# Ledger of designs, part 132: peptides against a protein of PDB entry 4QMF

Target 1, 175 residues: chain A of PDB entry 4QMF
Amino acid sequence: ESSFMTLFPKYRESYLKTIWNDVTRALDKHNIACVLDLVEGSMTVKTTRKTYDPAIILKARDLIKLLARSVPFPQAVKILQDDMACDVIKIGNFVTNKERFVKRRQRLVGPNGNTLKALELLTKCYILVQGNTVSAMGPFKGLKEVRRVVEDCMKNIHPIYHIKELMIKRELAKR

## One batch from the design tools (peptide; made by RFdiffusion4, then SolubleMPNN)

Design b2_p25_5_s1 (from b2_p25_5, 11 letters changed)
Fold by OpenDDE base, seed 2:
Structure b2_p25_5_s1 (fold): chain B 175 residues (1-175), chain A 25 residues (1-25)
Amino acid sequence: as target 1 above (175 residues)
Amino acid sequence: EKELEELKRIEKEVKEEMERLEEEE
């Protein structure tokens, strides 16, 4: 039997309470047990004796991780699909200056979110920039590119350069 | 200034590519 726990910030509590029945139902299909602890501020997932696929617990772990990082349930629950992977990229430790952090994070999003949307399209990933993390969901190849762009952005390499590179690669792949 | 101009050009190209990608989906 395997168990995983993640803490969530207080500001997520209300939302998690509202969707927890849906989380339970989604995990019940795989015979994974789950617990929401509002006192500790934690989510736990556990295998049961009826869990058929033992690997699903790792996806359940990822589900609660994504939920803790503000990914909406309808998107986060897709992690239970076999073809879906995720990554939670910590961005808060690249720079100590708050203003510099905010500026670099804003470059990742871009005007009207267009930079982020371009990155999502080019990598075939879902990407959520929230607080000190970027959560991404998609194919492993796409996730690798997302992590590179995100980390480089925090290292003061503007995302647009990587986006242009991805555009060129896309055009070359059409040939 | 030259870097800013290049970024603006790339942003335009990215926008156009986004529109194409959205049409393909």
Scores: peptide ipSAE 0.057, ipTM 0.666, DockQ to the pose 0.136
Fold by OpenDDE base, seed 1:
Structure b2_p25_5_s1 (fold): chain B 175 residues (1-175), chain A 25 residues (1-25)
Amino acid sequence: as target 1 above (175 residues)
Amino acid sequence: EKELEELKRIEKEVKEEMERLEEEE
């Protein structure tokens, strides 16, 4: 039997409580059991005797990880699909100065979120910038590109340069 | 200033590409 647990911040409690029946239903289709502990502030997923695919528990682990990082359930549940991967990129440790951190994180989003939207389109990923993490969901190749752009942004390389590179690559692939 | 001009150009290109991508979806 395999089991995974993740902690969630207190501000997510109300939301997680609201959607937990939907989480349970989604995991039941795969015979994965789940528990929401409101006292500890944790989510747990575990295999059962009826779990057919042992690898699905890793996707269930990723589901609760995404939910803990503020990804909404309708998006997070897509992780249970075979072709869907995810990454949770920690961005909080690249810069010690809070103002510099906020500035670099804002560059990733851009004006009206347009920089982030462009990155999502070019990588075919969903991307959520929240707190000290960036959560991404999509194809493995796209996730690798997202991680590069996100980390480089925190290293003071503006995302627009990578977006331009991705645009050029896209145009070359259409020829 | 030169870097800012380049960024503005790329932002314009990105916007145009976003519009194309949204039309293809």
Scores: peptide ipSAE 0.080, ipTM 0.677, DockQ to the pose 0.136
Fold by OpenDDE base, seed 5:
Structure b2_p25_5_s1 (fold): chain B 175 residues (1-175), chain A 25 residues (1-25)
Amino acid sequence: as target 1 above (175 residues)
Amino acid sequence: EKELEELKRIEKEVKEEMERLEEEE
C-alpha cells in the first residue's frame, strides 16, 4: 500500500471543504481513499485493497498537490486522465530580493494576464501563477516549454522574447 | 521598469497572435 500527504495553506481550507466530496467521488472511481485533515491542514491519498491500478496513486498525489497550490478542482481533476501531465515550478529561490521577485513574477502574467494567456495557448497548457510556485498542466512537451519560460523569467529574461520565439516556431511547423 | 519600444512591438504582435489562437480553439 502507498500513501501521499500534502499540506495546504489556511486560506485554502474553506474551498477544499466545499469540493472534498467531489474529490472523494473522483478518487473512488479508482479505489483510492482520501482524507482531509482540517486540524493539521493536510490532504492524504492512499491505495486500498481494491486499487486495480497501482500507478493511479501518483496521479492522486499530483491532484492533491495541485489543489494545495490553488488550482481549481474542475481543472486539477483532469490530472487523473492518462494523457495529462503536470508540473509545479518553484520560483521563490531564483531571487532573494522581494521587490525584484514580485516584478519578475508579474512579468509572467503581464497586462490583463495577456502574457500568461499567450503562453498557455502556445504551449497548450493550463498555467496558474500563485505565491512561490507556478502550476502547469498539459502535454509533456508544452510543460517543458513552460518551465523554460518561467525559470528564464525569474533569471531576468523577459517572457515576451520566448513567446515571440514560440510564435515563430508555430508558424514554421504549419509549413 | 520602463518597457523598451521593441518589447512593446513584440507585445502587440503577441496580442494579435493570441486573438488568432483563441479563434482556432
Scores: peptide ipSAE 0.070, ipTM 0.668, DockQ to the pose 0.136
Fold by OpenDDE base, seed 4:
Structure b2_p25_5_s1 (fold): chain B 175 residues (1-175), chain A 25 residues (1-25)
Amino acid sequence: as target 1 above (175 residues)
Amino acid sequence: EKELEELKRIEKEVKEEMERLEEEE
């Protein structure tokens, strides 16, 4: 028997309540039990005697992790697909200065979200910048690139340089 | 200010390249 728990911030409670039946239905297909604890502010996933694939519990763990980090359910539930991976990149610890943190985090999004959109397209990932984390979903190769760009951005390397590099690589791969 | 201007130029070039790549797909 395997179980995983994640805490969620208070501001996420209302949303999680509204979608929890959908979470339950999605996990029931895999015979994974789940619990939303509003008192503790936690989500738990657990294998049952009927769980056939023991690896699905790791995907269920990732699902609740993504949900806790503001990923919408229709996107987060895709983690249950075999070809889908995710990463939750902690960005809050790279800089101590709050203003510098906010500025660097904003660079990931860019004007009108164009920097983020470019990065999503080039990596074939979904990317959500929220609070002290960046959540990403997609192919493992794409996730590695996202993590590199995100971490480098927090280290004061502007994402545009990586985007340019990825564009060149993409162009060369099409020829 | 010079760094910002350079980044804006790069962003413009990158955007134009993305548009070209999208048209080729």
Scores: peptide ipSAE 0.071, ipTM 0.664, DockQ to the pose 0.171

Design b2_p25_5_s2 (from b2_p25_5, 11 letters changed)
Fold by OpenDDE base, seed 5:
Structure b2_p25_5_s2 (fold): chain B 175 residues (1-175), chain A 25 residues (1-25)
Amino acid sequence: as target 1 above (175 residues)
Amino acid sequence: DEELKELEEIKEEVEEEMRKLEELE
């Protein structure tokens, strides 16, 4: 039997309490047990004797990881689907200067979130920028592109450069 | 393609905002 645990920040507690019955119900369909520990501030998922698909525990692990990083439940639960993958990109270690970090992170989001929206459309991914991480969900190819753009942004390569490139590639692919 | 049209609009907006930010930095 396998189990995975993920810590979550205090500000996420209220939301997680609200949706935990839905988490439990979603995982019960796969005979995965789950526990919300409000004292420790952790979520745990476990296989049971009735777990049919041994690989589903890894998706359950990803589910609680995404929830811990502020992905809302209706989106995060899609990770349980076979065709859905995710990536949690750590961005906090690329720049030591806090102000520079915040500026580069903001470039990734862009005005009215339009930079991020463009990236989501071009990569067919869901993307959430929160704190020191960027969470993404979608096809593997799209996730690879998201990681490239996100990391390059933190390395001072503006996202617009990649947006232009991806737009050109998309247009060429339709021909 | 409506999606491509939306992307072009977003691109223009992003480029303009980036220009403004570069002038301030």
Scores: peptide ipSAE 0.040, ipTM 0.659, DockQ to the pose 0.044
Fold by OpenDDE base, seed 4:
Order: structure tokens, then sequence, then C-alpha cells
Structure b2_p25_5_s2 (fold): chain B 175 residues (1-175), chain A 25 residues (1-25)
């Protein structure tokens, strides 16, 4: 039997408590057990004797990972779908200067969230920028593109250039 | 299509921003 555990920040506790019954129900469909430990501040998923698909535990692992990084449950639970993948991109270690970090992180979102929305549409991914991580969900190819744009942004390559590139590629694909 | 419309709006914004950046270079 396999198990995975992830820690979550204190500010996420109240939300996780609220949705944990929904998490349990979603995982029960796959005979995956789960535990919310409020003392340790952790979530655990575990296979049971009734788990039919051993691979589903990896998706359950990803589910709790996404939830720990502030992805809302209605979105995070989609990870249990066969065609859905995810990535949690650590962005906090690219820049040591806090102000520079905040500015570059804000560039990912852009004015009125338009930069992020453009990236989501072009990659067919869900993207959440929160704290020191960017969480993304979608097709593998899209996730690869998201990671490139996010990391480059933290390396001071403005997302606008990547968005333009992706737009050009999209136009070419229509021809 | 709503998504297509949104993409077109974003396209215009992106192109404008790119133009501004190019003019400053």
Amino acid sequence: as target 1 above (175 residues)
Amino acid sequence: DEELKELEEIKEEVEEEMRKLEELE
C-alpha cells in the first residue's frame, strides 16, 4: 500500500476544513483513504485494500498538493480525471530581492489579470499564482509552456514576449 | 465564440504593449 503526505500553511486550514468532506467523497470513489491532520498541518492520501487502480494514488497525491497551494477544490479535484495533469512551479528562489520578486510575480498576472488569462487561454491550462508557487493544471504540452513562461518571467523575461510567440504559433496552426 | 472574442481583445492589448516596448528600444 502507498501513501503520500503534504504540509499546508496555517492560513489554508479553515478552507481545507470546510471542503474536506468533499475531498473524502471524491477520493472514496476510487477507494483512496485520506486524512486531514490539523495539529501537524498535513493532508495524507493512502491506497486501501479496495483500491483498484494503483495509479490513482499519484493523482490523489497531486490533489492534496494543489489544495495545499490554494487551488480551490472544484478546480483541484479535476486532477483525478485521466486527461488532466498538473505542475507546481516554485518561483520563490529565483530572486533574492523581495521587491523584485513581487514585481516579477505581478508581471505574470498583469493588468487586470489579462496576462495570466492570455497565458491560460493559449496553453489551455488553469494557472494560479500564489505565494512562492505557481500551480497549473492542464494538458502536458500546455504545462510545459506554462513552466517556461513562469520561470522566464522570474528570470526577467517579460511574459508579453512569450504570449506573442504563442499567439503566432496559434495563428500558424490555423493555417 | 466568447473565448475567441476574448483572445482577440488580448491580442490587441499585447500588440499595443509590444509596439510600446519596441518604440522604447
Scores: peptide ipSAE 0.034, ipTM 0.652, DockQ to the pose 0.161
Fold by OpenDDE base, seed 2:
Structure b2_p25_5_s2 (fold): chain B 175 residues (1-175), chain A 25 residues (1-25)
Amino acid sequence: as target 1 above (175 residues)
Amino acid sequence: DEELKELEEIKEEVEEEMRKLEELE
């Protein structure tokens, strides 16, 4: 039997309470048990005797990880699909200056969110910038690209350069 | 392809931002 637990911030509690029945139903289909602990501020997923696929617990782990980082349930639950992967990229430790951090994080989003949208389209990923993390869901190749762009952004390489590169690569792939 | 269409819509914006950055750096 396997079990995984993740903590979530207080501001996420209300939302998690509202969707937890949906989480339970989604995981029940795979015979994965789950617990929302409002006192500790944690989510737990566990295999049961009826769990058939041993790998599904890892996806359940990822589900609660994503939910803890403000990914909405309708998106996060897609992680249970066989072809979906995710990554939670920690961005808070690249720079010490708060203002610099905020500026660089904002570059990932860009004006009207267009930078982020472009990156999502080019990588075929869902991307959420929240707090000190960037959560991404999609194909492994896309996730690798997202992590590169995100980390480089925190290292003061503007995402637009990577976006341009990805656009060029996409154009070349059409030929 | 709808995805390609969306990308086409942002191409000019991306290129414009690139130009601006190149001018500043």
Scores: peptide ipSAE 0.032, ipTM 0.654, DockQ to the pose 0.106
Fold by OpenDDE base, seed 1:
Structure b2_p25_5_s2 (fold): chain B 175 residues (1-175), chain A 25 residues (1-25)
Amino acid sequence: as target 1 above (175 residues)
Amino acid sequence: DEELKELEEIKEEVEEEMRKLEELE
């Protein structure tokens, strides 16, 4: 039997408690067991004797990973779908200066969240910027583009240039 | 298409922001 565990920050505890029954129910459909440990601050997923699809445990692992990074359950649970992939992009190590980090992270979001929204639409991904990570869910190709844009942003390449590029590519694809 | 409509709305904003950035550089 396989088991995976992830830690979550203290500020997620309250939310995770509120949705854990939903997590349990979603995973029960796949005969995956799960445990929320409030003392350790961890989530665990486990295969059971009745787990039919061995690959589902990896998706369950991804589910708790996403939940730990503040992705809401209604979105995170979509990872259990076969056509859905995810990525958790670490952005905290690109810049040592906190102010510069915050500034570049904010560029990903943009005014009124429009930069992020544009990126989501163009990549067909869900994207959440939270803390030192960016969580993304969607098709593999889209996820690759998201990671590129996110990392480049942290390297001081403004996301707007990538957005324009993606828009041009989209227009060309219509021809 | 709703997605295309949203993209068109954002497109103008993106282009304007790019223009501003280019002028500052």
Scores: peptide ipSAE 0.031, ipTM 0.646, DockQ to the pose 0.154

Design b2_p25_5_s3 (from b2_p25_5, 11 letters changed)
Fold by OpenDDE base, seed 1:
Structure b2_p25_5_s3 (fold): chain B 175 residues (1-175), chain A 25 residues (1-25)
Amino acid sequence: as target 1 above (175 residues)
Amino acid sequence: MEELEELKKIEEEVKEEMEKLKEEE
């Protein structure tokens, strides 16, 4: 039997408590057991004797990883679909200066969230910028582009240049 | 249609922001 655990930050506890029955119900359809430990601050997923698809446990692992990174349940649960992948991009290590980190992270969001929305549309991904991580969900090709844009932004390449490139590529593909 | 309209709007905003970035350089 396979088991995966992830820790979650204390500020996420209240939300995880409210949605845990929905998590349980979603995983029960796949015969995956789950445990919310409020003392440790952990989520665990486990295969059971009735788990038919051995690959679903990896998706269940990704589900709890996304939930720990503040992805809302209605979005995070889509990871259980076969065509859906995810990535959790660590951004906290690119810049030591806190103010520079905050400024570069804010460039990913942009004015009114429009930079982020542009990236989501062009990559066909969901993207959440939270704390020291960017969580993304979507097709593998889109996730690869998201990671590139996010990492380059933390390296002081403005996301707008990548957005322009993605727009040009989209126009060329329609031709 | 909505996705195309949103993309056009974003394209305009992206153009404006690129012009601002060029003026700051």
Scores: peptide ipSAE 0.076, ipTM 0.667, DockQ to the pose 0.153
Fold by OpenDDE base, seed 4:
Structure b2_p25_5_s3 (fold): chain B 175 residues (1-175), chain A 25 residues (1-25)
Amino acid sequence: as target 1 above (175 residues)
Amino acid sequence: MEELEELKKIEEEVKEEMEKLKEEE
């Protein structure tokens, strides 16, 4: 039997408690057991004797990982679909200066969220910028592009340059 | 249609921001 655990921050507890019945129901369809431990602040997923697809446990692992990183349940549960992948990009270690970190993280979002929205549309990904992580969900190719843009932004390459490149590539592909 | 209109708006905003960045250089 395979098991995966993830810790979640205290501020996420109330939300996770609220949606946990929906998590249980979604995983029960795949015969995956799950446990919310409010004392430890953990989520666990486990295969059962009735689990037919051994690969679904990896998707269940990714589900709890996304939920721990503030992804809403209606979005996070899409990870259980065969065509959906995810990535959790750690951004907190690229810059030691807190103010510089906040400024670079804000560039990923941009004015009115337009930079983030552009990146989501161009990569066909969902993207959530929260705390010290960026969570992304979508096709593997799109996720690779998101990771590049996010990491480069934290390295002081403005996302707008990548957005322009992706726009040009999209125009060329239509042609 | 809505996604295409949103992309066009973003393309305009990106062009404007790129022009500002060039003027600051």
Scores: peptide ipSAE 0.047, ipTM 0.631, DockQ to the pose 0.158
Fold by OpenDDE base, seed 2:
Structure b2_p25_5_s3 (fold): chain B 175 residues (1-175), chain A 25 residues (1-25)
Amino acid sequence: as target 1 above (175 residues)
Amino acid sequence: MEELEELKKIEEEVKEEMEKLKEEE
């Protein structure tokens, strides 16, 4: 039997409590057990003797990982679909200066979130910028592009350059 | 259609931001 655990921050507790029955129901369909530990501040997923697909536990692991990083349940639960992948990109270690970190993180979002929306559309990914992480969900190719843009942004390469590149590539692919 | 219109709008905004970045360099 396989088991995975993730910790979640205290500010996430209230939300996780409200959706945990939905998490349980979603995982029960796959015979995956789950536990919300409010004392430890953890979520656990486990295979059972009734788990048919051994790969689903990895998706369940990813589900709780996404939930811990503030991804809403209706979006996070899509990870259980076969064609859906995710990535949680750590961005907090690229820049030591807090102000510089905040500025670079804000560039990922852009004015009115338009930079982020552009990146989502071009990569066919969902993207959530939260704290020291960027969570993304989508096709593997799109996730690879998101990671590149996000990491390069934290390395002081403005996302707009990559967005322009992706736009050009998209137009070329239509011809 | 809506997604295409959103992308076109974003393309224009991207061009404007690129111009600003060039002016700042």
Scores: peptide ipSAE 0.057, ipTM 0.649, DockQ to the pose 0.155
Fold by OpenDDE base, seed 3:
Structure b2_p25_5_s3 (fold): chain B 175 residues (1-175), chain A 25 residues (1-25)
Amino acid sequence: as target 1 above (175 residues)
Amino acid sequence: MEELEELKKIEEEVKEEMEKLKEEE
């Protein structure tokens, strides 16, 4: 039997309480047990004697990791699908200056969220920019591209250059 | 200045591509 735990920040507590029955129901379909500890501020997932697929516990681990990073439940629960992978990219350590960090993080979103939406479409990923992390969900190839764009943005390479490159690659793949 | 102008052009190209991608969905 395997068990995984993740801590969540206090500001997520109210939301996690409201969706925890839905988390339980989703994991019960796979015979994965789960616990929300409000005192510790943790989520735990566990295999049971009835867990048929041993690999599903790793997806359950990723589910609670995504929920802790502010991914909404209707999106995060898709990680339980076989074709879905995720990545949680730490962005808070690339820049020491807070103002520079905020400016570079804002470039990932762009005006009206258009830069982020373009990146989502081109990579076939869901992408959430929140706090000191970027959470992404999608195909492995798309996640690799998202990580490159996100990390390079924090290194002062504007996302739009990578978006242009991805657009060109998409057009070449249609020929 | 030149980099900002190039970014603006790419943003417009990205906007056009986004509209095409939405039509394909």
Scores: peptide ipSAE 0.031, ipTM 0.588, DockQ to the pose 0.136

Design b2_p25_5_s4 (from b2_p25_5, 12 letters changed)
Fold by OpenDDE base, seed 3:
Structure b2_p25_5_s4 (fold): chain B 175 residues (1-175), chain A 25 residues (1-25)
Amino acid sequence: as target 1 above (175 residues)
Amino acid sequence: SEELKELEELKKEVKEEMEKLKEEE
């Protein structure tokens, strides 16, 4: 018997309420139970007697983790697929100055989100920058690249340089 | 500054390349 709980911020409550039936249905297919606690502000996933795959509970854990970090359900639920991995990168601890933090975080997104979109395409990942975390979903190799770019950005290495490098590598691979 | 100018040029190039990538998807 395994159980995992994740807290979510208050601003996420309304959305989670609206999609919780969908969460329940998705997890029911895998015989995983789930609970939304609005008082505590938590989500819980649990194995049942009918849970046969021990790995699925870990994916369920990742699901609620992603949901807590503002990943939309239609995207987050993909974590239940065997070939999908995720990473939640904490970015809030790299810089103490709030203004500097905000500026560096914004660099990940870029004008009209173009920087982020470029990174998503090049790494074949979904990426969401929200609050003090960056959530990513995709292949392990891509996730590793995302983490590198994200952390380097918070260390004052502009993402555009990494993106350019990835673009060059892509072009070379086509030859 | 020279550094800022270089970065702006790079951003422009990457933006154009990004649009090409979007079209390929």
Scores: peptide ipSAE 0.040, ipTM 0.621, DockQ to the pose 0.086
Fold by OpenDDE base, seed 4:
Structure b2_p25_5_s4 (fold): chain B 175 residues (1-175), chain A 25 residues (1-25)
Amino acid sequence: as target 1 above (175 residues)
Amino acid sequence: SEELKELEELKKEVKEEMEKLKEEE
């Protein structure tokens, strides 16, 4: 039997408690067991003797990883779908200066969230910028593009340049 | 700065293009 555990920050505890029954129900459909440990601040997923698809445990692992990084349950649970992948991009270590980090992270979001929305549309991904990570969900090709844009942003390449490139590619694909 | 102005103009252009693409779909 396989198991995976993910720690979550204290500020996420209240929310996780409220949705944990829904998490349990979603995983029960796949015969995956789960445990919320409020003392340790962890989520655990486990295969059972009734687990049919051994690969589903990896999706369950991804589910708790996404939940730990503030992705809301209605979105995170979509990871259990066969055609859905995810990525958690660590952005906190690219810049040592906190002010510079905050500025670059804000560039990913942009005014009124327009930059992020544009990136989501062009990559067909869901993207959440939270704390020291960017969580993304979508097709593998889209996720690869998101990671490139996010990492480049932390390296001081403004996302707008990538967005423009993606727009051009999209227009060319429609012809 | 001139660089910031250029970036703002680019953002405006991208926004307009995105709106057009949404309307066409």
Scores: peptide ipSAE 0.034, ipTM 0.603, DockQ to the pose 0.111
Fold by OpenDDE base, seed 1:
Structure b2_p25_5_s4 (fold): chain B 175 residues (1-175), chain A 25 residues (1-25)
Amino acid sequence: as target 1 above (175 residues)
Amino acid sequence: SEELKELEELKKEVKEEMEKLKEEE
């Protein structure tokens, strides 16, 4: 039987406690067991004797990974769907200067979150910028674009240029 | 300064296009 564990930061504890019954219920439908360890600060998912689809454990792994990175449960649970993929992009190591890091991370969000919303729309992804990671959920093609934009942003390429490119590509695809 | 201005104009354009896109969907 397969098992996966992820650690979560202390600030997520309260939230995870509140939604854990929902996590359990969602995973029970797939005969995946789960454990929330508040002492260790970990979430564990594991197959059971009744687990039919062996691949679902990987999705369960992704679920707890997303939850650990502040993705809300109603969004994160969608990872259990067959057509949904995810990516957790580490952005904390691109820039050593904290101020520069914050500035570049803020560019991903943009004024009133408009840059991020535009990127979400164009890639058909959900995107959450939190701490040193960007969590994304959606189709594989969209996720690739998100990762490109996010990483390039941290490399000082403004997201707006990629967004414009994606817009042009979308218009061309309509022809 | 010129680059920043151009970027801001691009942002405005993208914003407008995104609004149109939302209306179409």
Scores: peptide ipSAE 0.057, ipTM 0.633, DockQ to the pose 0.144
Fold by OpenDDE base, seed 5:
Structure b2_p25_5_s4 (fold): chain B 175 residues (1-175), chain A 25 residues (1-25)
Amino acid sequence: as target 1 above (175 residues)
Amino acid sequence: SEELKELEELKKEVKEEMEKLKEEE
């Protein structure tokens, strides 16, 4: 049997406890077992003898990964859909200077979250910037674009440049 | 489209913020 485990930070404990019954119910539909360990601070998903689709365990793995990175359950659970993919982009290692890191990370969000919203619309992705990671959910093509913009931002290429480019490409594609 | 209009407005706001940030640096 296949199993995957992920650790979660302490500040997520209360939320995860609140939604865990919903997680269990969602995974039960696919005959995937799950365990929330509050002592260790971990989530585990496992196949069972009744698991029909062997690939669903990978989606279950992604589900708990997303939940650990502060993605809300109503959004994270969409990963169980066949047409939904995700990416967790590590951004903490692009710059060593903490202040520079924070500034560049903030550029991804922008004023009132407008930069992030624009990127979400253009890529048809959900995007969450949290800590040292950016979590994204959506079509594979969109996820590739998100990763490029996020990584370039951490390399001091402002997201507005990519947003402009994506807007132009979108206009051209409609013609 | 309404979506494109929204994106253009967001782009404008982001550009304005970018200029402000450059002035602060």
Scores: peptide ipSAE 0.053, ipTM 0.638, DockQ to the pose 0.044

